# Peptides against a protein of PDB entry 7PB4: the designs that were tried, part 334

Target 1, 105 residues: chain A of PDB entry 7PB4
Amino acid sequence: KMLNIKEYKEKLLSTLGEFLEDHFPLPDRSVKKKKKNIQESSVNLITLHEMLEILINRLFDVPHDPYVKISDSFWPPYVELLLRNGIALRHPEDPTRIRLEAFHQ
Target 2, 218 residues: chain B of PDB entry 7PB4
Amino acid sequence: DALQMAVGYFEKGPIKASQNKDKTLEKHLKTVENVAWKNGLASEEIDILLNIALSGKFGNAVNTRILKCMIPATVISEDSVVKAVSWLCVGKCSGSTKVLFYRWLVAMFDFIDRKEQINLLYGFFFASLQDDALCPYVCHLLYLLTKKENVKPFRVRKLLDLQAKMGMQPHLQALLSLYKFFAPALISVSLPVRKKIYFKNSENLWKTALLAVKQRNR

## One batch from the design tools (peptide; made by RFdiffusion4, then SolubleMPNN)

Design b2_p28_5_s1 (from b2_p28_5 with S1L D3I I7L V8E T9I M15Q N27D)
Fold by OpenDDE base, seed 4:
Structure b2_p28_5_s1 (fold): chain B 105 residues (1-105), chain C 218 residues (1-218), chain A 28 residues (1-28)
Amino acid sequence: as target 1 above (105 residues)
Amino acid sequence: as target 2 above (218 residues)
Amino acid sequence: LRIEKELEILEEIKQRLILASPEAALDL
């Protein structure tokens, strides 16, 4: 039973990862070679998969404050995708914080 | 030069100590406007100023004026457009600024150096079809961007649903006709055969400037 | 318990993303 659930979760994560890469790819910023001085180009954007992982982990690790601070690594289109589709919620008092939606709570 | 000082002002923001902030702002804005309409702006200047216009750093009137003068000397970097779309998602700009941006994006589309990264944003643009104010311009943008790989059953359904809600709009029909061209099996509905595709003339704001840009790059 | 809840959450996220981009659903 537990093994089957783990294997199914791993398969689901893999399939979800592939899906997210195919349909919600990050913009390839690779063309910005070393013009040194624009600090904004140095922020490594995380994948939508990694963003979801952070949100899920926060929900389980800190259930009383399941909100994640939106960092510069959070691609704004992904944040809006999650919010618009009811996958995430903004904190009511701090619009710079988001949580995973409580689908099954 | 005066343009670099103006761009630097918008980038760095107003230095706290200026008593006449509005006069300084207006001076720099007029400098950018004058250069943009006469000569166009360099890709780097557009990159900076476009982000400023969409970041919500300044008021809507200033952002609108900056965005109206985003006229290239030669090219616009696709990276600037990708960053701009990111700012649109942050939601710090007004609805009128969003409309103006899509009008600008359509008007300047041919001056964007590459389209590969913009094509990755296809789904985000498609989601903006639900905004009645954006829909005509987004349909035009999607008409320019749509590849065969973007034509999928759900997008067809969504466009047909929008057509059912909004009626047979010329811009929506143009996009549906393109979808039917790429994937005729997905669109059983008979579409009116239009000899001419009609979009809202997004270029009207920049028509004179675009003619001047095309003339300088001949 | 945690893994089962995580699985349920992942399924719901998948479904919502599918609904957001039902193109994406064709490959799942």
Scores: peptide ipSAE 0.476, ipTM 0.689, DockQ to the pose 0.254
Fold by OpenDDE base, seed 2:
Parts: C-alpha cells; sequence; structure tokens
Structure b2_p28_5_s1 (fold): chain B 105 residues (1-105), chain C 218 residues (1-218), chain A 28 residues (1-28)
C-alpha cells in the first residue's frame, strides 16, 4: 500500500511537472543582454512546480500558519494563476502572503 | 536630453522635496508624449516606460497617458512585453489599463522583434478570454499568435462554451475560424464562411502613429 | 496519512490547473 502510494505520487509529480513545463513554462530570461547599467535584479524565477512544492510543504510543516511570503522569485503570472483558479489564497490581512487552498474541507 | 530626463524621472520616481511635483510630472509626461508621437521611442525607453505604466507606481491617469504614447521608433523588445504581462498579473493596474495594454499589444504586434517568448504566454492570454472587457482584444491577439500546436480540444471547448454564453461574436468567430483551419477535426460546427475577419475597434488609437512608424522604417 | 493527503492535494491542483488550461487533459 505505502509503496504504491509513493510510486503513484512520484508518477503524478512527474506528470504534473511535464504538464507545467509544457503549458506554463517560464519565459526564457536567458537573454542576459550584457548591457551593464540596468540592475536587472537577476532574480532567479522558480518554476510553477517549485512554487507548488513550497506551498504544499508549508501547509504540512506549519498547518496553523500555512502562508508563504511572496518572494521576488515568484513569477507574478504564476501567483495570479494559482489565485485565480482557487489553488492558492491571499492572507486576509497581508496580501504579500499566500497559502495553498484547503481542498479537504 | 529632455527625453532622458523625463524617462529618468519616471524610472527614479518623483523627488520628495519638490513643491511643484504635479507640474514636474506633467512637464516630463508631455516631453515623453511629444517625442513618442513625433519620432517614436527607442526600445529601451519603451522597456522602462511600459513597465512603469503597468507597475502601479503612478496613478491610473498617468499610467494611461504613458501607455498611450508607447510608440516605437523601430522595434519593441519581446522582453518588454513579457515583463508587461507579468505586471498585469500583479493587479496594481486598473481594468481600463489592462484593456489598453491588449489594444496596444495588438496594435504594435508587428513591431515586436520576436514572438517565441510571447507564444509561451499563450495559455495566460487564453485564460483572459473569460474577462468580458478583455475578450475582444484577447481574441485578436490570439488570432495573431495561434499556431497549430496551440489548437487543443479543450481550447476549442472553452471557445464554444464562450460562444454559447456570449453569442456569435465576430472576434470569437474569427478565432474559431482559425482554430478550424488548423484543426478541422476538432470543430464539427459549421462556422459561417466569413470572407472578412472583423475585430472590435478597427479604429486603432495609434493608426496615425503606426503609419508614421512604418514610413520612417521604409 | 501525510503522503495520502499530499496525493489528494496534488490531484486537486492538477484538476484545477487542467480546468485553467485543459490542454493538460490531452497530454494526461
Amino acid sequence: as target 1 above (105 residues)
Amino acid sequence: as target 2 above (218 residues)
Amino acid sequence: LRIEKELEILEEIKQRLILASPEAALDL
């Protein structure tokens, strides 16, 4: 039972990862145009998969405060995608914090 | 240069100590407007000012005026458009600014240097079809972006559902006709053979400016 | 228990993302 659940979870994560990469890829910011003076804060954007992992982990690790602070690594289209589709919620008092939606109610 | 001072003012923001903040803002805004309509803006100036217009750094009136004068001298960088779409998702701009951005994006589409990264945003644009105010302009944008690879069964379903909700809108019919062209097996519905594709607002706010840009780049 | 709940959450996220961009439903 547990082994099959782990294998199924890994398969689901892989399939979800592939889906997210195909349909919601990060814009290829690899065009580091060497023009010196614009502090393009080369904030490494994380994948949507990594964002979801952070949100899921926070929900389990800190269930009484399951909110993650939106960092500069969070690509705004991904944050909007999660919020708009009810996958994440903003903190009612702090719009800079988001949580995974509690699908188990 | 007056333009460099104006762009630098918008980039750095208003200096706290100026009693004449509004007069200074208006002076710099008029400088940008005058140069943009007369000569167009460099790709770097568009990059800076477009992000400012969508970041919510200034009020809606200022952002709207900046966005209206995002007229290229030659080209618009694709990176500027990708950054702009990111700012639209932050929600610090008004609904009217979002509409204006999509109108601008359609109007300036041919002046964008590359389309590869914009095509990766196809899903985000497609999701914006649900906004009734954006839908006509998003359909036009999607009509310009759509490749065969983007024509998936679910997108067909969503467009048909949207057509069922909104009726046979000309912009939606145009997009559906393109989808049927790429994937005829996915669209069993007989679409009226419209010889003319009609998108809302054939009267482009930038019509005169775009003619001038095309004339300067010939 | 945690793994089962994580799996349920991932399935729901997948389903909602599919509904957001049901392009997923062709490759899934």
Scores: peptide ipSAE 0.465, ipTM 0.697, DockQ to the pose 0.255
Fold by OpenDDE base, seed 1:
Structure b2_p28_5_s1 (fold): chain B 105 residues (1-105), chain C 218 residues (1-218), chain A 28 residues (1-28)
Amino acid sequence: as target 1 above (105 residues)
Amino acid sequence: as target 2 above (218 residues)
Amino acid sequence: LRIEKELEILEEIKQRLILASPEAALDL
């Protein structure tokens, strides 16, 4: 039973990963144009998959404060996507913090 | 150069607590406006100023004036557009600024150097169709971006549902006609055969400037 | 228990993202 749930979770994560890559890919910032003086905001954006993993882990690891601080690695269109579709909730007092929605509470 | 000083002022912000902040700001705005309408701006100048206009660093009046003078000398970088869409999602700009941005994006579409990264944003633009103020301009943008791979059953359903809600809008009919061209099996509904596609004329704000850009790039 | 709840959450996220981009539902 537990092995089958782990295997099913891995399969779901793989299928979700492929889905996110196909339909919500990151813009390729890899245009390192060698132009010296523009501080290319060298902030590595995380994938939507990695963002969801952070939100899920925070919900389980810190259930009394399940909010994640929005870093510069969080691509704003992904944050909007999660908020608009009710996957994430913004903290009522701190707009820089988001949590995963409690779908089963 | 006066333009470099003006761009540097907007980028770095006002350094001194000078009593003449508004006069200095107006001087730099006039410099940018004059160069943009006369000669166009370099891609790097557009990159800086476009992000400033959408970041909420300045008031809506200033942001509107900056965005209205985002006229290229030659090309606009697609990276500037991707960064601009990111700023729209941060929500620090007004609804009127969002409308103006989509009008600008449609008007300047042919001057964007590449479209590959902008095409990856297709789903985000499509989701903005639900905004009644944006819908006419987003339909025009999607009409320019849509490829066969973007035409899927659910987007067809969403467009038909939107048509049922908003009525038979010319911009929505234009987009549905393009969808039917790429995927005729997904659209069983008879679309009125329109001899002409009618979008809101987004180019009207920049008509004279766009003619000058096209003449310089011949 | 945690893994089962994580699975339920992932399925709900998948469904909501499918509703956001139901194109992506056809490949699932």
Scores: peptide ipSAE 0.465, ipTM 0.702, DockQ to the pose 0.262
Fold by OpenDDE base, seed 5:
Structure b2_p28_5_s1 (fold): chain B 105 residues (1-105), chain C 218 residues (1-218), chain A 28 residues (1-28)
Amino acid sequence: as target 1 above (105 residues)
Amino acid sequence: as target 2 above (218 residues)
Amino acid sequence: LRIEKELEILEEIKQRLILASPEAALDL
């Protein structure tokens, strides 16, 4: 039973990963590092998969404050995608914080 | 030069010490406007100023004026457009700025250096069809971007549902006709044979500027 | 329990993303 659930979770994560890469890929930041010395904070955007993982982990690890602060690594179209589809919610008082929706009501 | 000083002002923001902040802002804005309409802007200048116009760093009036003068000398970087779409999703810009951006994006479409990354944004643009103010311009943008791989059964359903809600809009019919061209089996409904596709962009705000850009790049 | 709940959440996210881009529903 537990092995089957782990294997099924891994398969679901893989299938979700493939789905996210096919339908919601990050724009290739082919930011060729032209060596302009300006510390353009090369904020690496995280994948939608990594963003979801952060939100899920926060929900389980800190259930009393399940909100994640939107960092510069959060691609704004992904944040909007999650919010529009009811996958995430903005904090009512702090629009810079989002949580995973509680689907288990 | 005066343009570099103006761009640098918008990039760095107003230094606290000027009593005449509004006069300084207006001077730099007029400098950008004059150069943009006369000569166009370099891709790097558009990258900086477009992001500023959409970031919510300045008021809506300033952002609108900056966005209206995003006229290329030669090309617009695709990366600038991708960053701009990201700013639209942050929600710090007004609805009027969003409309103006889509109008700009359609008007400047041929001057964008590449389309590969913009095509990856297809789903995000398609989601904006539900906004009645954006819908005419988003349909035009999608008409320019749509490939066969983008024409899927659910998008067809969503467009037909929008047509049922909004009626037989010319811009929606144009997009549906393109969808029917790529995937005739997905669109059972008879579409009126339009000899000419009409988008609301008959009055392009940049028409004169775009003619001048095309003449300089010949 | 945690893994089962995570699985349910992932399934619901998948369904909502599929509904968001039901492009995805045909490839499943």
Scores: peptide ipSAE 0.467, ipTM 0.698, DockQ to the pose 0.261

Design b2_p28_5_s2 (from b2_p28_5, 10 letters changed)
Fold by OpenDDE base, seed 3:
Structure b2_p28_5_s2 (fold): chain B 105 residues (1-105), chain C 218 residues (1-218), chain A 28 residues (1-28)
Amino acid sequence: as target 1 above (105 residues)
Amino acid sequence: as target 2 above (218 residues)
Amino acid sequence: DKIKKEKEILEEIKRRLILSSPEAALEL
């Protein structure tokens, strides 16, 4: 039973990863560095898969404070996608923090 | 020149020492408006000003006026649109500004230099169909963006569910008709054969300006 | 079981991204 659940989880992660890559890819930062001094801080954006992994891990590792601080690596469209689909919630007092929705209550 | 000074004011913000902040703001805003409607703006000027209009740096009235004068001289960079969509998701702009942006994006669609990155945003635009205020304009945008590869079973289901919730909307019907054209096997439902596709005329705000841009680029 | 809960979370994420209705989740 446990092995089958693990294998199914791995398959689900792979299938979800492929879905996220196909339908919600990061835009190619073909921002040609024209030399003008706007410090576009070269913040590496994380994938939606990595963002979900962070949120899931935080829920399990710190269940009493399952909130993750939105960093500059969080692409705003991904944050909005998760919030709009009810996958994540903003902290009521701190809009810079989000949690995974508690689907198992 | 006066335009560079105006753009620089919006980019850098007001220098602290000006006693007449509102008069200075209005002067620079009128400068941008006058140039944009007369000649159009360079792609770089649109890149700066579009992001400012959506960043929440200024009040809704100012943002609305800036966004209304985002008229290209020649082209709009797709990178400006990608950055603009990011700002929309930060939520520092009003709902009316979001609606105006989608109206602008539809009106200016042909003047965007390339579509590769905008096509990657298809899923995010599709997710915005749930917003009742945005839905008519997002349907029009998706109608312009949709390729055969975008027509997936899950998107068909979402459109049908949205139609069940919102009723038979002309803009939603137009998009469903396009989906049926690309993937007839995914849409078993008989769609009314509409001889004409009708979207809300978002272009009306820029009609004269768009004619002038098209004439200058001929 | 952590693995079971994580599976259910992933299923629900997939459902919410792909599906607008609970009934459509049974088709995936």
Scores: peptide ipSAE 0.439, ipTM 0.836, DockQ to the pose 0.205
Fold by OpenDDE base, seed 2:
Structure b2_p28_5_s2 (fold): chain B 105 residues (1-105), chain C 218 residues (1-218), chain A 28 residues (1-28)
Amino acid sequence: as target 1 above (105 residues)
Amino acid sequence: as target 2 above (218 residues)
Amino acid sequence: DKIKKEKEILEEIKRRLILSSPEAALEL
């Protein structure tokens, strides 16, 4: 039973990852490497998959303060997607912090 | 020139020490408006000013005026549009500014140099269909962007659910008809045979300017 | 328990991204 849940979780993660890559990819920044001058901050954006992993891990690691600080690596369309679909919530007093929604309550 | 000084003012922001801040802002805003409506703006000027209008750096009235004069001389860079969508999601702009942006994006769609990166944003635009204020304009944008590869069962379900909630809206029917054209097996429902596709006339704000742009680039 | 909860969270995330209604979950 537990092995089957683990295997199913891994399959679900893989299937979700593929779905996120297909439908919510990062914009290709490769085109901008040629125009030298504007130091657009070399901030590496994380994938939506990585963002969800951070939020899930924080919920389990620190359940009493499950909030993650929004960094420059968080692509704003991903943050909006999660908030709009009720997957994440903003902290009531600090709009720079988000948590995973408590689906298990 | 006067335009470079005006763009530079918006880019650098108002110098704190000027007693005549509002007069200086209005002077530069009128300079941008006058050039944009007469000649159009260069792609680089649109890149700068569009991001400023959506960043929340200025008040909503100023942002609205800047966005209304985002008229190209020739082309708009797709990179400017991708950045603009990011700024819309930061939430520093008003709902009216978001609506105006989608109206602008539809009106200026043919002047965007490339569509590859904008097509990658398809899922994000589709997620905005649930916003009742945006829905008519997002349907029009999606009608312009939709390829066969974008027509998926889950998106068909979401459109049908939205139709059940909102009723048989002309803009939603137009998008559903396009989906049925690409994937007839996914849409079992009989769609009314509409001889004419009706979207809200989003281009009306720029109609005269767009005609002038098309005449200059012929 | 943790793995089960993580599975349920992932299923709910998938549902909220993909599905508008619970009934549509039966077709995936």
Scores: peptide ipSAE 0.483, ipTM 0.872, DockQ to the pose 0.188
Fold by OpenDDE base, seed 4:
Structure b2_p28_5_s2 (fold): chain B 105 residues (1-105), chain C 218 residues (1-218), chain A 28 residues (1-28)
Amino acid sequence: as target 1 above (105 residues)
Amino acid sequence: as target 2 above (218 residues)
Amino acid sequence: DKIKKEKEILEEIKRRLILSSPEAALEL
């Protein structure tokens, strides 16, 4: 039983990862570094998969404050996608913080 | 150059020392408008000004005027569009600005230099179909972007559910007809054979400008 | 319990991304 749940979770993560990569990939930052001194912050955007992992982990690690601060690594379209599909919620008082939706309760 | 000074004003923001900030803003805005409508803007100028219009740096009236004059001299960079979509998702612009952006994006679609990165945004545009104000323009955009690879069972279901909720909208029917063309097995529903696809005339705001751009690039 | 809950969360995320209605979730 436990092995089957673990294997199923791993398969689910893999299939979700593939789905996210296929349908919601990051745009190629083929912004050729033309050395114009615009500090385009060298912040690497995280994948939607990594963003979801952060939200899930925060829910388990800090269940009383499951909110994650939106960093510059959070691609705004991903944040909007999660909010629009009811996967994430903004903090009512701090729009820079998001949590996983309570659909798991 | 007056245009460079105007773009630089919007980019850097108002210099604190101007006694008449509104007059200075209006002067620079009129400069951008005049050049854009007469000659079009360079891709770099559009890159800067488009992001400014969507960043929420200025008020809705200013953002609307900037966005209305995002007329290319030649091309629009796809990178500018990708960045613009990112700004739309930050939520610092008004709903009316979002509608205007999608109208602009449809109107200017042929002037975007490449489509590879915009095609990667397909899922994000598709997620915007649920917005009733955006839906007509997003359907038109998706009609222009849709490839066979984008036509998936889950998207067909979402379109049919949306049609059940909103009724048989002409723009939604146009998109569904394209989906049926690419994947007839996924759409069992009989769609009315429309000889003419009808989208809302998004181009009406830029019709004269687009004609002028096409004439200059011939 | 944690693994089960994580599974349920991932399933629901997948449903919300893929599906427009809860009813369509039963077909996956």
Scores: peptide ipSAE 0.421, ipTM 0.823, DockQ to the pose 0.205
Fold by OpenDDE base, seed 5:
Structure b2_p28_5_s2 (fold): chain B 105 residues (1-105), chain C 218 residues (1-218), chain A 28 residues (1-28)
Amino acid sequence: as target 1 above (105 residues)
Amino acid sequence: as target 2 above (218 residues)
Amino acid sequence: DKIKKEKEILEEIKRRLILSSPEAALEL
């Protein structure tokens, strides 16, 4: 039973990952590093999968404050996607913080 | 030149500047407007100014005026559009600026140098269909972007659900008709055979400018 | 319990991204 749930979770993560890559990929940073000294801080954008993992982990690790601070690694379209689909919520007082929606209420 | 000074002012200029209080701001804004409407802007100038207009660095009135003069001399960089969509999602721009951006994006679509990265944004644009103010323009954009590969069962369902909620909107019907063309098996509903796809001719604020751009690039 | 909850969360995320309604989960 527990093995089957773990295997199913792994399969679900894989299929979700594939879906996210297919439908919500990061834009290819074909920004050839033209060495112009613009400190465009090469903020490494995380995948939507990684963003969801962070949100899920925060919900389990800190259930009383399940909010994650939006970093520069959070691609704004992903944040908007999660908010619009009701997957995430903004903190009522701090719009720079988001949480996973409580689906189990 | 005067344009470089104006662009430089917007790039380096004060945060939350108000149009009514700054004669310098108004001078530079008029410079950009005058060049954009007469000659168009270089891709680099559009890249800078488009990001400024959407970043929330200036007030809504200034951002609106900047966005209205994002007229290319030749082409718009796809990268500028991708960055612009990112800024749009940060939520520092007004709803009216968002609408204006989608109107601009549709109007300028043919002047974007490539579409590969914009096509990757398909899912994000599709998620914006739920915004009643954006929906007509997003449908038009999606109509321009939609390939067979984008027509998925879940998107068909979302469009049908949206139609059930909003009624038989001409822009939704246009998009659904395109979806039915690519994937007839996914859309069992008899769509009215619209002989003409009527996206609202949202008064193309740029109609005259776009004609001039097309004439200069012949 | 944690794994089960995490599964349910992932299913719901998938549903909200893919599906507007629960009925649509049966066709995927």
Scores: peptide ipSAE 0.486, ipTM 0.871, DockQ to the pose 0.205

